# Peptides against a protein of PDB entry 4A54: the designs that were tried, part 15

Target 1, 94 residues: chain A of PDB entry 4A54
Amino acid sequence: MSVADFYGSNVEVLLNNDSKARGVITNFDSSNSILQLRLANDSTKSIVTKDIKDLRILPKNEIMPKNGTKSPSTNSTKLKSAETYSSKNKWSMD

## One batch from the design tools (peptide; aimed at target 1 D54)

Design b2_p16_5 (made by RFdiffusion4)
Pose (drawn by RFdiffusion4):
Structure b2_p16_5 (pose): chain A 94 residues (1-94), chain P 16 residues (1-16)
Amino acid sequence: as target 1 above (94 residues)
Amino acid sequence: LEEETEELKEAIEEEE
């Protein structure tokens, strides 16, 4: 597969200077081999790939926090509130 | 993930 399939992928990269950086890929130019990474902190960074010493794809979600649960649902409620409250599950023992 | 990382490294090296 080409890199186009891995565009938007969140991976970690170690550079020639033994520094590490991870972000979500946005672009790669073949002529110059230049990679733009859009990090989850609402920042954009353009880095030329020639400075890559090594590359690795990070696990999906739970990257920083460590847990042992399946987490089938995100159960997130950031912004947008309604007049209804839900706890654990809507239906139990059904 | 390990297979995909190897495939990505190979794709970058081929394009260089």

Design b2_p16_5_s1 (made by RFdiffusion4, then SolubleMPNN; from b2_p16_5, 5 letters changed)
Fold by OpenDDE base, seed 4:
Structure b2_p16_5_s1 (fold): chain B 94 residues (1-94), chain A 16 residues (1-16)
Amino acid sequence: as target 1 above (94 residues)
Amino acid sequence: LEELTKELKKALEEEL
């Protein structure tokens, strides 16, 4: 899978400096290893992947950016649930 | 979400 498969996912990023960023994944620059997030204030934050200490996908009930994509949807499937984190991508995993 | 998070982390690692 590519990072692009997760575009539209709401994530929390923990940086190496212990700061946190929350936003929707809007782009990934593989050449420069830069993850782009749209924040709640509709601004864009670029994060260098090497500065990421940890990352998690947030539940759909978490606060989304105003001009972001829809929150991920969850359906029951064979594993635990079918998750939709973009208009194009669907997962059958938690 | 845990497994999806793992897949995202893996995707990030693969594209480094």
Scores: peptide ipSAE 0.612, ipTM 0.916, DockQ to the pose 0.635; fails the geometry check
OpenDDE base, seeds 1, 2, 3, 5: peptide ipSAE 0.600, 0.596, 0.608, 0.594; ipTM 0.916, 0.916, 0.916, 0.916; seeds 1, 2, 3, 5 fail the geometry check

Design b2_p16_5_s2 (made by RFdiffusion4, then SolubleMPNN; from b2_p16_5, 5 letters changed)
Fold by OpenDDE base, seed 4:
Structure b2_p16_5_s2 (fold): chain B 94 residues (1-94), chain A 16 residues (1-16)
Amino acid sequence: as target 1 above (94 residues)
Amino acid sequence: LEKKTEELKKALEEEL
């Protein structure tokens, strides 16, 4: 089985420096032993295989919650205060 | 997924 059989797999990589990377395997350079990951920001990270301490394949459905900060559009509906038309009937009794 | 992970690890080791 080749590394190419895993292209498109989502992986978590633990590096020797204890940092973690998550991304989709897009390429492997066998000449330089470099694994390429596409990250959530669509950038590419190149990882030298010797720097990998551990890795795991993630399930497809782990949609990284895009913290879509749905900023609640506080539609501050300005409650237009109903102007009570006080009809002051000024009856002038002459 | 665990089996596939081990297969990927082996594939990476074979390329070293």
Scores: peptide ipSAE 0.666, ipTM 0.923, DockQ to the pose 0.652
OpenDDE base, seeds 1, 2, 3, 5: peptide ipSAE 0.625, 0.611, 0.650, 0.658; ipTM 0.921, 0.921, 0.922, 0.924; seeds 1, 3 fail the geometry check

Design b2_p16_5_s3 (made by RFdiffusion4, then SolubleMPNN; from b2_p16_5, 6 letters changed)
Fold by OpenDDE base, seed 4:
Structure b2_p16_5_s3 (fold): chain B 94 residues (1-94), chain A 16 residues (1-16)
Amino acid sequence: as target 1 above (94 residues)
Amino acid sequence: LEEKTKQLKEALEKEL
């Protein structure tokens, strides 16, 4: 089995500096031992294999909740107060 | 997923 068999897999990588990276495996450079990940922001991160402390494959359904902050569009529906037309019938009795 | 992870680790180790 080769690294190429895992292209498209979503992985979490723990680096020797204790930083973490998450992304999809897009490429592996065997000449330089570099693993390439596509990150959530569509950027590419290159990781030297020797800098990997640990890794795990993530399930496909871990859709990172895009915190789509659905800003609740508070449609402040301005309740147009119904102007009660008080028809004051001013009957002038002369 | 655990087995797949192991296989990936082994594949990477072979390239070192």
Scores: peptide ipSAE 0.675, ipTM 0.928, DockQ to the pose 0.651
OpenDDE base, seeds 1, 2, 3, 5: peptide ipSAE 0.655, 0.659, 0.669, 0.672; ipTM 0.927, 0.927, 0.927, 0.928; seeds 1, 2 fail the geometry check

Design b2_p16_5_s4 (made by RFdiffusion4, then SolubleMPNN; from b2_p16_5, 6 letters changed)
Fold by OpenDDE base, seed 4:
Structure b2_p16_5_s4 (fold): chain B 94 residues (1-94), chain A 16 residues (1-16)
Amino acid sequence: as target 1 above (94 residues)
Amino acid sequence: LEKKTEELKKALEKEL
């Protein structure tokens, strides 16, 4: 089995500096031992294999919750105050 | 997934 068999896998990588990266394996440079990940922002991160402390394959369905901040569109429905038509019957009694 | 993870680790180790 080769690294290429895992292209398209979503992985979490723990680096020797205790930083973490998450992305999809897109390429492996065997000459330089560099693993390439596509990140959530569509950028590419190159990781030297020797700098990997640990890694795990993530399930496909871990849709990173895009914190779609659904900004609640506070549809401030302006309650149009019902103008009470006060029919002032001004009866002029002459 | 754990088995696949281990297989990936072994694949990377072969390239070192």
Scores: peptide ipSAE 0.676, ipTM 0.927, DockQ to the pose 0.651
OpenDDE base, seeds 1, 2, 3, 5: peptide ipSAE 0.648, 0.620, 0.664, 0.667; ipTM 0.925, 0.925, 0.926, 0.927; seeds 1, 3 fail the geometry check

Design b2_p16_6 (made by RFdiffusion4)
Pose (drawn by RFdiffusion4):
Structure b2_p16_6 (pose): chain A 94 residues (1-94), chain P 16 residues (1-16)
Amino acid sequence: as target 1 above (94 residues)
Amino acid sequence: EFEETEEEIEEEEEEE
């Protein structure tokens, strides 16, 4: 597969200077081999791939926090509140 | 390959 399939992929990269950086890929130019990474901290960074010493794809979600649960639902409620409250599950023993 | 590169860096740091 080509890199176009891996565009938007969140990976970590170690550079020739033994420094590490990870971000979500946005673009790659064939002529110059230049990679733009859009990090989850609302920042954009353009890095030429020639400075890559090595590359690896990070696990999906739970990258920084470590847990042992399946987490089938995200259960997130950031912003947008309504007049209804829900705890654990809407239906139990059903 | 990435883990081997980390091990090499650690060996270099121990030698220093």

Design b2_p16_6_s1 (made by RFdiffusion4, then SolubleMPNN; from b2_p16_6, 10 letters changed)
Fold by OpenDDE base, seed 3:
Order: structure tokens, then C-alpha cells, then sequence
Structure b2_p16_6_s1 (fold): chain B 94 residues (1-94), chain A 16 residues (1-16)
């Protein structure tokens, strides 16, 4: 199994300084031993693997708190129901 | 699977 198999996975990383980082694995630089995480704010954090004390894979169902991108308020354009005034053309048959 | 990831990450660092 390679690190690439975990690309796109949500992880929590515990660092040696007891700080935590959460993000999606976007890349691993094997030459420099750097793990890249995309954070909830869409920034990228690079972590040197030697600084990692522990890592856990978060279940897919843990909704990363998507910073609530304001769902574009679907301006419910009130489709003004065009009241089709059915003009009853009373066709008077003379 | 996670232990394997850490092992791979650590193993690559140990190779430097």
C-alpha cells in the first residue's frame, strides 16, 4: 500500500509539539518527506513527517466542517405566476 | 491501514 492510496482522505495529524492539524491529503513528497494537507480554509499545510507523532484517518462521514460556503441563497425568484387571464373569447356564432 | 501509512512515511524518512 502506498501513501498515494490515501490521497483525498481526511486525516487528523498529531504533531510532536502536541498540536493538531486536520485536512485532506493532497500530496506526499517522498524526497523531502513532506506531507501536504489541504485545510478547511482551503489553505495548504506542509508537514515534515519527522514532526508527526500520530495520524488517524477520519471516517468519510465526518463532514469536514466545510466552512459553510454560504449556499448561494437561491434567490427564490418568486416566479410571479403570470396569471394567464384566460380571456374567454366567447365566440358568438352569429 | 493507518499503521502502514505511518510506517511507510517513517521508513522513507529513515532512508534519508
Amino acid sequence: as target 1 above (94 residues)
Amino acid sequence: KFDELLEELKKKELLE
Scores: peptide ipSAE 0.123, ipTM 0.708, DockQ to the pose 0.054; fails the geometry check
OpenDDE base, seeds 1, 2, 4, 5: peptide ipSAE 0.118, 0.118, 0.119, 0.118; ipTM 0.695, 0.693, 0.707, 0.699; seeds 1, 2, 4, 5 fail the geometry check

Design b2_p16_6_s2 (made by RFdiffusion4, then SolubleMPNN; from b2_p16_6, 9 letters changed)
Fold by OpenDDE base, seed 1:
Structure b2_p16_6_s2 (fold): chain B 94 residues (1-94), chain A 16 residues (1-16)
Amino acid sequence: as target 1 above (94 residues)
Amino acid sequence: SFEETLKELLEKKLKE
């Protein structure tokens, strides 16, 4: 199984600087450890894996916020973050 | 590795 099998999945990435990015997985460069996301505004964001603190898949009923618009208030329960959140070395390049 | 962890995470979440 390859990461490519999950291309097209909607994810939320928590970075080490506590910022968040939401997007669709479009590519993963295993050699350089770079995850590529397509954002809601159709731009592309490249994330170095060492900068990732946590990652979760967004539920199908969750709508990604669009640029310049308020996120719709929904009663949707946020999925629990990855179990690796408390493990700083879980997302190491090894 | 990160890659294996990501695969496991994604697979787990897709089964939930």
Scores: peptide ipSAE 0.122, ipTM 0.696, DockQ to the pose 0.029
OpenDDE base, seeds 2, 3, 4, 5: peptide ipSAE 0.135, 0.138, 0.135, 0.119; ipTM 0.716, 0.720, 0.720, 0.696; seeds 2, 3, 4 fail the geometry check

Design b2_p16_6_s4 (made by RFdiffusion4, then SolubleMPNN; from b2_p16_6, 6 letters changed)
Fold by OpenDDE base, seed 4:
Structure b2_p16_6_s4 (fold): chain B 94 residues (1-94), chain A 16 residues (1-16)
Amino acid sequence: as target 1 above (94 residues)
Amino acid sequence: RFEELEKELKEKEEEE
């Protein structure tokens, strides 16, 4: 299976520095090992795969960054801890 | 699906 099969999937990435990124997979550069995410503000973030500690695919019912709904730019969209989705380890392999 | 994505990301990192 290729990373391209996950294009358009909404993901949460945990980095080695314990920072988190959430976005839609838009591209993977296999030559440079770079994963590209579209963020909720329509910006693109490039992440080097070696900096990824853990990843998870978000369920389709979790708020995708909607193109075009002005969710008010509260700059502090804290990644609200995706609240209490059930007691399964949020980093459980699936 | 998730395990397959992580596997491919790791496999590419080990090939470099």
Scores: peptide ipSAE 0.134, ipTM 0.696, DockQ to the pose 0.072
OpenDDE base, seeds 1, 2, 3, 5: peptide ipSAE 0.131, 0.133, 0.116, 0.133; ipTM 0.692, 0.699, 0.672, 0.697; seed 3 fails the geometry check

Design b2_p16_7 (made by RFdiffusion4)
Pose (drawn by RFdiffusion4):
Structure b2_p16_7 (pose): chain A 94 residues (1-94), chain P 16 residues (1-16)
Amino acid sequence: as target 1 above (94 residues)
Amino acid sequence: EELEEETEELKEAIEE
C-alpha cells in the first residue's frame, strides 16, 4: 500500500536527533517527501520525512491512559446538554 | 501482529 492509505493515521516518529513526536498525518509530497501532521491539540506541524529515523503506528484510543476494559461505547457528553439523565444503561436485565 | 504489519508496510512505502 502507498502512504495515501495512511493519510490521517495517528502515528509516532523518532527523528535523527533521538527526539520523538506523534500526530495524525495530513499530507505527503512525493517530490520533496514532506509530511504534515495535525496533532490532537488543535496544532498543525509540517515536517520533512528525511529527518525521520524510524516510524511506528500508535494504538487506537487509550494511547496516553492505560485501561483493561473493552469500552464498547465512548459515553461522552461534551457540550450539548438536554433535560434527560442516563446512568450505566437505559435497559437492564432485558 | 496486524499493527506491526501495518507499521512495516508504512516504512516500506516511505522508503520507496

Design b2_p16_7_s1 (made by RFdiffusion4, then SolubleMPNN; from b2_p16_7, 7 letters changed)
Fold by OpenDDE base, seed 2:
Structure b2_p16_7_s1 (fold): chain B 94 residues (1-94), chain A 16 residues (1-16)
Amino acid sequence: as target 1 above (94 residues)
Amino acid sequence: DELEKLTELLKKALES
């Protein structure tokens, strides 16, 4: 298992100064020991591994604080339930 | 080394 196996993972990094960073792992520079995170604002944060105290992988379903990209309100067009007019064919038997 | 440290942190994070 390599660090590269975690690329694309959403993580919370606890730093030695007790600050936290959240982002997606995009790269690791092994030569310089730098972990690169893509943040919610699409910026990149470089973290020196020596400054990392702890790391948590966030579940995929954990709503990262979406910077409110207004999901286009899909106007749920109320599909009017087509009332199946059951045409009661009154067959008048005389 | 720092690579090993990070690798271990990531592994531990998967097991939590």
Scores: peptide ipSAE 0.602, ipTM 0.913, DockQ to the pose 0.139
OpenDDE base, seeds 1, 3, 4, 5: peptide ipSAE 0.599, 0.596, 0.595, 0.600; ipTM 0.912, 0.911, 0.911, 0.912

Design b2_p16_7_s2 (made by RFdiffusion4, then SolubleMPNN; from b2_p16_7, 7 letters changed)
Fold by OpenDDE base, seed 5:
Parts: C-alpha cells; sequence; structure tokens
Structure b2_p16_7_s2 (fold): chain B 94 residues (1-94), chain A 16 residues (1-16)
C-alpha cells in the first residue's frame, strides 16, 4: 500500500515540536519524504516525515473545524426600491 | 477499529 492510496483522506498530524496540523493529504514526495496537506483555509502545508511524531486518519463525519470563512454576509443591501414618485400631474382643467 | 488499521497502514507507507 502506498501513500497515494490515502490521497483525499483527512488527517491530523502531530509534529515533533508538539504542534498539530489538520488537513487533506494531497501529495507525497517519496524522494524527499515530504507529505503535503491541504488545510482548512485552502493553503498547503508541506511536512517532512521525519518531523512527524504521530498521525491519525480522521473520520469523515468529523467536521473539520471549518475555520468559518465568514461567508461574506451578503449584506442584502435592501435596494431601497426607488419609489418612482409618479407625480401624477393632475392637470385639473378647470 | 478500521480507522486505526488504516492509520497504521498509512504510517507504514510513509516510512517506506
Amino acid sequence: as target 1 above (94 residues)
Amino acid sequence: DKLEELTKKLKEALEK
């Protein structure tokens, strides 16, 4: 089995410095021993395997903490309907 | 646990 068989899997990586990274496995460079992860913010992180203390595959149902990219609240600018004041010029013919 | 087994396999693959 190769690392490529796990592409697309969500993983949590514990590094030797006790930092953690979570992301989807997107690539593995076997020549340089570099694991590439796509993070929640769509950035990529390259990790040298020698720096990995531990890792685990996350279940599909674990909501990757979406760093809530606040979907720009489309401030529905209420387009103030330009009330076309149809000034009915009531030409009162007297 | 299936995930544990898969994790083990991944670790083994990374060490090759």
Scores: peptide ipSAE 0.654, ipTM 0.922, DockQ to the pose 0.624
OpenDDE base, seeds 1, 2, 3, 4: peptide ipSAE 0.650, 0.651, 0.638, 0.650; ipTM 0.922, 0.921, 0.919, 0.921

Design b2_p16_7_s3 (made by RFdiffusion4, then SolubleMPNN; from b2_p16_7, 7 letters changed)
Fold by OpenDDE base, seed 3:
Structure b2_p16_7_s3 (fold): chain B 94 residues (1-94), chain A 16 residues (1-16)
Amino acid sequence: as target 1 above (94 residues)
Amino acid sequence: SELEELTKKLKEALKK
């Protein structure tokens, strides 16, 4: 399947520098291998795939938008769980 | 797990 099938999904990305980014997948440039995330502050972060050490999809049942909605597709939606961390954390997948 | 499988699929898709 394609990355487009995951548009709107909340993900946590671990980068090679051990920082973490969390946000909603909004776009993928396959030609340049750039993954675009929308962060909690509605800003956009572009990540080159080669800089990704690991990632995980967050459970759909988690309330990501601050307004209580489960729809990350709204332009005005801020994702409360979308954050960038300077330190690495361990995670588990369900 | 289901999420693990989906994550795996996403990882593979990112390599394309």
Scores: peptide ipSAE 0.669, ipTM 0.929, DockQ to the pose 0.728
OpenDDE base, seeds 1, 2, 4, 5: peptide ipSAE 0.647, 0.652, 0.654, 0.640; ipTM 0.928, 0.928, 0.929, 0.929

Design b2_p16_7_s4 (made by RFdiffusion4, then SolubleMPNN; from b2_p16_7, 5 letters changed)
Fold by OpenDDE base, seed 5:
Structure b2_p16_7_s4 (fold): chain B 94 residues (1-94), chain A 16 residues (1-16)
Amino acid sequence: as target 1 above (94 residues)
Amino acid sequence: SELEKKTEELKKALEE
């Protein structure tokens, strides 16, 4: 089995410096031992395999923590529909 | 688990 069989898999990588990276496996350079991940912000991270302390494949449904690009809080301005109470004072002068 | 098995397979593949 080759690393290519895992392209598209979401992984969490623990590095020797105790930092973590999460992303989708997009490529592997076997000649240089470099694993390439696409991160949540669509950037690419290259990791030398010797720097990997541990890794795991994540479940498909595990929402990769979007590094908080603040999705613009669509302030749903609740358009308070100003109910224009048209008080039609129909003063019927009978 | 299946994911753990696949993880070990990936680890082996990275060492080849």
Scores: peptide ipSAE 0.683, ipTM 0.932, DockQ to the pose 0.657
OpenDDE base, seeds 1, 2, 3, 4: peptide ipSAE 0.681, 0.665, 0.675, 0.653; ipTM 0.932, 0.931, 0.932, 0.931; seed 3 fails the geometry check

Design b2_p16_8 (made by RFdiffusion4)
Pose (drawn by RFdiffusion4):
Structure b2_p16_8 (pose): chain A 94 residues (1-94), chain P 16 residues (1-16)
Amino acid sequence: as target 1 above (94 residues)
Amino acid sequence: EKTEELKKAIEEELEK
């Protein structure tokens, strides 16, 4: 597969200077081999790939926090509130 | 496997 399939992928990269950086890929130019990474902190960063010493793809979600649960649902409620409250599950022993 | 495929794809472009 080409890199186009890995565009938008969140990976970590170690550079020639033994520094590490991870972000979500946005672009790669073949002529110059230049990679733009959009990090989850609402920042954009353009880095030329020639300075890459090594590459690795990070695990999906739970990258920083460590947990041992399946987490089948995100259960997130950021912004947008309604007049209804839910706890654990809507239906139990059904 | 996917990390190896990505590394090989970038190496091929650097060799071109």

Design b2_p16_8_s1 (made by RFdiffusion4, then SolubleMPNN; from b2_p16_8, 10 letters changed)
Fold by OpenDDE base, seed 5:
Structure b2_p16_8_s1 (fold): chain B 94 residues (1-94), chain A 16 residues (1-16)
Amino acid sequence: as target 1 above (94 residues)
Amino acid sequence: SLEKELKEALQKILEE
């Protein structure tokens, strides 16, 4: 099996310096032994394979923490329009 | 596991 067979997989990489990177495998440069990851912010991180201490493949359903684009909190201002329709029943006595 | 296969694939390249 080649590294290319894993393109599109979400992985977590632990580096020798104990830092971690999470992203989608987008490319592998065999000549330089560089693994490329697309990160959550759509940037690309290049990792030298020799610097990898460990890696894991993340399950497909694991919602990569999308850098929460704050969905605009639609403050549904519940306009409590208390329209107090005081229907004054004018009892006209006849 | 697929993870093991990926590790092996990467290791193979380092040894080449």
Scores: peptide ipSAE 0.509, ipTM 0.877, DockQ to the pose 0.678
OpenDDE base, seeds 1, 2, 3, 4: peptide ipSAE 0.504, 0.506, 0.508, 0.507; ipTM 0.874, 0.876, 0.873, 0.876; seed 3 fails the geometry check

Design b2_p16_8_s2 (made by RFdiffusion4, then SolubleMPNN; from b2_p16_8, 5 letters changed)
Fold by OpenDDE base, seed 5:
Structure b2_p16_8_s2 (fold): chain B 94 residues (1-94), chain A 16 residues (1-16)
Amino acid sequence: as target 1 above (94 residues)
Amino acid sequence: SKTEELKKAIEKILAE
């Protein structure tokens, strides 16, 4: 099995300096032992494999926060303040 | 696991 078999996998990488990176494996330079990740912001990070302390493949169901700035649809559910219109039934006593 | 397989694949390259 080659590293190329894992292209498209989402991984978390822990580096020797204790920094972390998360991204999708897009390429591997075997000559220089460089792993390339596409990050959530669509930038590319190159990681020298010798600097990797640990890595794991993230399960597909982990909703990577798509940095889709989906603007929080402030669905301001306008709580329709039920204006309790107290219909004052004016009991006109005649 | 897939993770372990990936680690082995990387280690193989580093050993070359």
Scores: peptide ipSAE 0.584, ipTM 0.898, DockQ to the pose 0.703
OpenDDE base, seeds 1, 2, 3, 4: peptide ipSAE 0.573, 0.574, 0.580, 0.578; ipTM 0.894, 0.894, 0.895, 0.895

Design b2_p16_8_s3 (made by RFdiffusion4, then SolubleMPNN; from b2_p16_8, 6 letters changed)
Fold by OpenDDE base, seed 5:
Structure b2_p16_8_s3 (fold): chain B 94 residues (1-94), chain A 16 residues (1-16)
Amino acid sequence: as target 1 above (94 residues)
Amino acid sequence: SKTEELRKAIEKILKE
């Protein structure tokens, strides 16, 4: 089994400095031992494998918070309640 | 696990 078999997988990487990175495996450079991740903001992070303390594959159902999904501005259209002015029919008593 | 397989795959390359 090769690293290439895991291309497209979402992973969390724990580095030796205790920092974490999450992203999709896009490439592995065997010559330089560099793992490439696509991050949530669509940027690419290159990680030297010797700096990896641990890694895990994230379950497919974990919605990676896409940094940059514009929260649909729910334009709360304030339904201006049309105040129906009920015209008081003055019943003229003849 | 798949995670362990990935780790092993990386380690294998590092040993080459």
Scores: peptide ipSAE 0.396, ipTM 0.852, DockQ to the pose 0.671
OpenDDE base, seeds 1, 2, 3, 4: peptide ipSAE 0.389, 0.395, 0.393, 0.388; ipTM 0.845, 0.847, 0.847, 0.844; seed 1 fails the geometry check

Design b2_p16_8_s4 (made by RFdiffusion4, then SolubleMPNN; from b2_p16_8, 10 letters changed)
Fold by OpenDDE base, seed 2:
Parts: sequence; structure tokens; C-alpha cells
Structure b2_p16_8_s4 (fold): chain B 94 residues (1-94), chain A 16 residues (1-16)
Amino acid sequence: as target 1 above (94 residues)
Amino acid sequence: DLEKKLKEAIEKILKE
């Protein structure tokens, strides 16, 4: 299996300095051995694989904090029903 | 174990 097979997986990475990063694997640069994660704030973090002490895959059911996609406020544009001005054709039969 | 496989995949690249 290649690292690419895990693109889209949510992972927690423990670094050698005991810091942690959580994100979705978006890319792996094999030439430079750099793992790229998309973080919860939609930023990207590049991690040198040599700095990884441990890695775990987070279960799918852990609701990644949905980037608050602002539910598009359905501006219920009240389609003001164009009141068809029923122009009363007063047929003056003169 | 997918986690194990990922670790192995990374390790393989590092050894290359």
C-alpha cells in the first residue's frame, strides 16, 4: 500500500517534540518525505515524516469538526409574488 | 490494521 491510499483519512500525528497535529491527509511528497495535513481551520500543515513519533487514524465516526460551512442562510427571498395588478379593464362601453 | 499499514507505508518510503 502507498501513502496515497490514505488520502482523505483523518489522522492524529504525534511529533518527536511531543506536539500533536490532527488533520486530513491531503498529500504526500515522496521526494521530500513531507506529509501534508489539512487542519480544522482549513489551513495546511506540512510535516516531515522523520519528525513523526507516532500516528493514528481517527475513526470515521468522529465528527471532524465540520468546518462550519455557514449553512447558506437560505435567504428566503420572499419572492414577492408579483401581484399581477389585475387592471380592472373597466370596459366603458360607450 | 489500517494504521499499521500507513506506518509501514511511511517507513517504506523513509528507507528508500
Scores: peptide ipSAE 0.470, ipTM 0.868, DockQ to the pose 0.655
OpenDDE base, seeds 1, 3, 4, 5: peptide ipSAE 0.462, 0.465, 0.466, 0.469; ipTM 0.863, 0.866, 0.867, 0.868

## One batch from the design tools (peptide; aimed at target 1 F6 D54)

Design b2_p17_1 (made by RFdiffusion4)
Pose (drawn by RFdiffusion4):
Structure b2_p17_1 (pose): chain A 94 residues (1-94), chain P 17 residues (1-17)
Amino acid sequence: as target 1 above (94 residues)
Amino acid sequence: LEEETEELKKAIEEELE
């Protein structure tokens, strides 16, 4: 597979200077081999791939926090509130 | 993830060559 399939992928990269960086890939140019990474902190960073010493794909979600649950639902409620409240599950023992 | 990391490394190396 080519890198186009891995565009938008969140991976971690170690550079030649033993520094580590991770972000979500946005682009790669073949002529110059230049990679733009869009990090989850609303920042953009352009890094030429030639400075890459090594590359690895990070686990999906739970990257920083460590847990042992399946987490089948995100259960997120950031912004947008309604007049209804829900706890644990809407239906139980059904 | 390990297989996909190897495939990605190989794809980058091919583009550098």

Design b2_p17_1_s1 (made by RFdiffusion4, then SolubleMPNN; from b2_p17_1, 5 letters changed)
Fold by OpenDDE base, seed 5:
Structure b2_p17_1_s1 (fold): chain B 94 residues (1-94), chain A 17 residues (1-17)
Amino acid sequence: as target 1 above (94 residues)
Amino acid sequence: LEKLTEELKKALEEILK
């Protein structure tokens, strides 16, 4: 399973310093262990994975980042949206 | 949501190994 399978998912990341970031997963840099999120203001935030304490998928009723330009996938896997995941029984959004 | 979150965490963990 690849992180790329979750590109397009809207997530909240809890950092080790107890700060939170919310955004859409746009990329993961495996070489540097960097998770990239597109934020509500269309900016991109890079998060070092070692700084991540917890991560959750945001429900649809929460504030979603605005639709922005699709980030190119650096991975071989197809980008998927949260809606796509919910349609798959394996990754139900419960 | 929890299941998907756990799968995402698992995927992250696998990449970080």
Scores: peptide ipSAE 0.165, ipTM 0.727, DockQ to the pose 0.538; fails the geometry check
OpenDDE base, seeds 1, 2, 3, 4: peptide ipSAE 0.163, 0.163, 0.159, 0.163; ipTM 0.726, 0.725, 0.722, 0.727; seeds 1, 2, 3, 4 fail the geometry check

Design b2_p17_1_s2 (made by RFdiffusion4, then SolubleMPNN; from b2_p17_1, 7 letters changed)
Fold by OpenDDE base, seed 5:
Structure b2_p17_1_s2 (fold): chain B 94 residues (1-94), chain A 17 residues (1-17)
Amino acid sequence: as target 1 above (94 residues)
Amino acid sequence: LEEKTKELKEALEKILK
């Protein structure tokens, strides 16, 4: 079995420096022993395999902690289109 | 998933040897 068989898998990687990374395995560079993960923000993180202390495959349904992309609160400022009520000045010619 | 994790670890270890 090759690392390529796991492309598309969501993994959590624990590094030797005690940092963690979560992402989908997108590529493995066998020449340089570099594992590439696509992160939740669609960026790519390259991890040298020798720096991996531990890893685990996550279930598909485990919503990667969305780094709180502040959904831009579309403050839908309801631009109340000022309906210019054309007040028909009824010129009463008395 | 545990078995798959093991397989992935083994696959990575084989490349490092």
Scores: peptide ipSAE 0.611, ipTM 0.901, DockQ to the pose 0.607
OpenDDE base, seeds 1, 2, 3, 4: peptide ipSAE 0.588, 0.593, 0.611, 0.577; ipTM 0.899, 0.899, 0.901, 0.898; seeds 1, 2, 4 fail the geometry check

Design b2_p17_1_s3 (made by RFdiffusion4, then SolubleMPNN; from b2_p17_1 with E4K E6K E15I E17K)
Fold by OpenDDE base, seed 3:
Structure b2_p17_1_s3 (fold): chain B 94 residues (1-94), chain A 17 residues (1-17)
Amino acid sequence: as target 1 above (94 residues)
Amino acid sequence: LEEKTKELKKAIEEILK
């Protein structure tokens, strides 16, 4: 079985420095032994396999925590439409 | 999933040899 058989899998990678990365396996460079992960923010992280201490495959249904990109609170500036009441002065010309 | 994880680990180890 090759690493390519696991493309599209969600994984958690524990690195030798005790940092963790979570993402989808998108590519593996066999010549350089580099695992590429697509992260929740759609960025790509390249991991040298020698730096991997441990890894696990995650269930498909685990919603990668969308790094809460602060959805810019669109301050819905409630445009107070100042309804200018145009008083139509109907001048009735007798 | 644990078995698949083991298989992935083996696949990576084979490349590192």
Scores: peptide ipSAE 0.606, ipTM 0.902, DockQ to the pose 0.576
OpenDDE base, seeds 1, 2, 4, 5: peptide ipSAE 0.588, 0.585, 0.572, 0.594; ipTM 0.901, 0.900, 0.899, 0.901; seeds 1, 2, 4 fail the geometry check

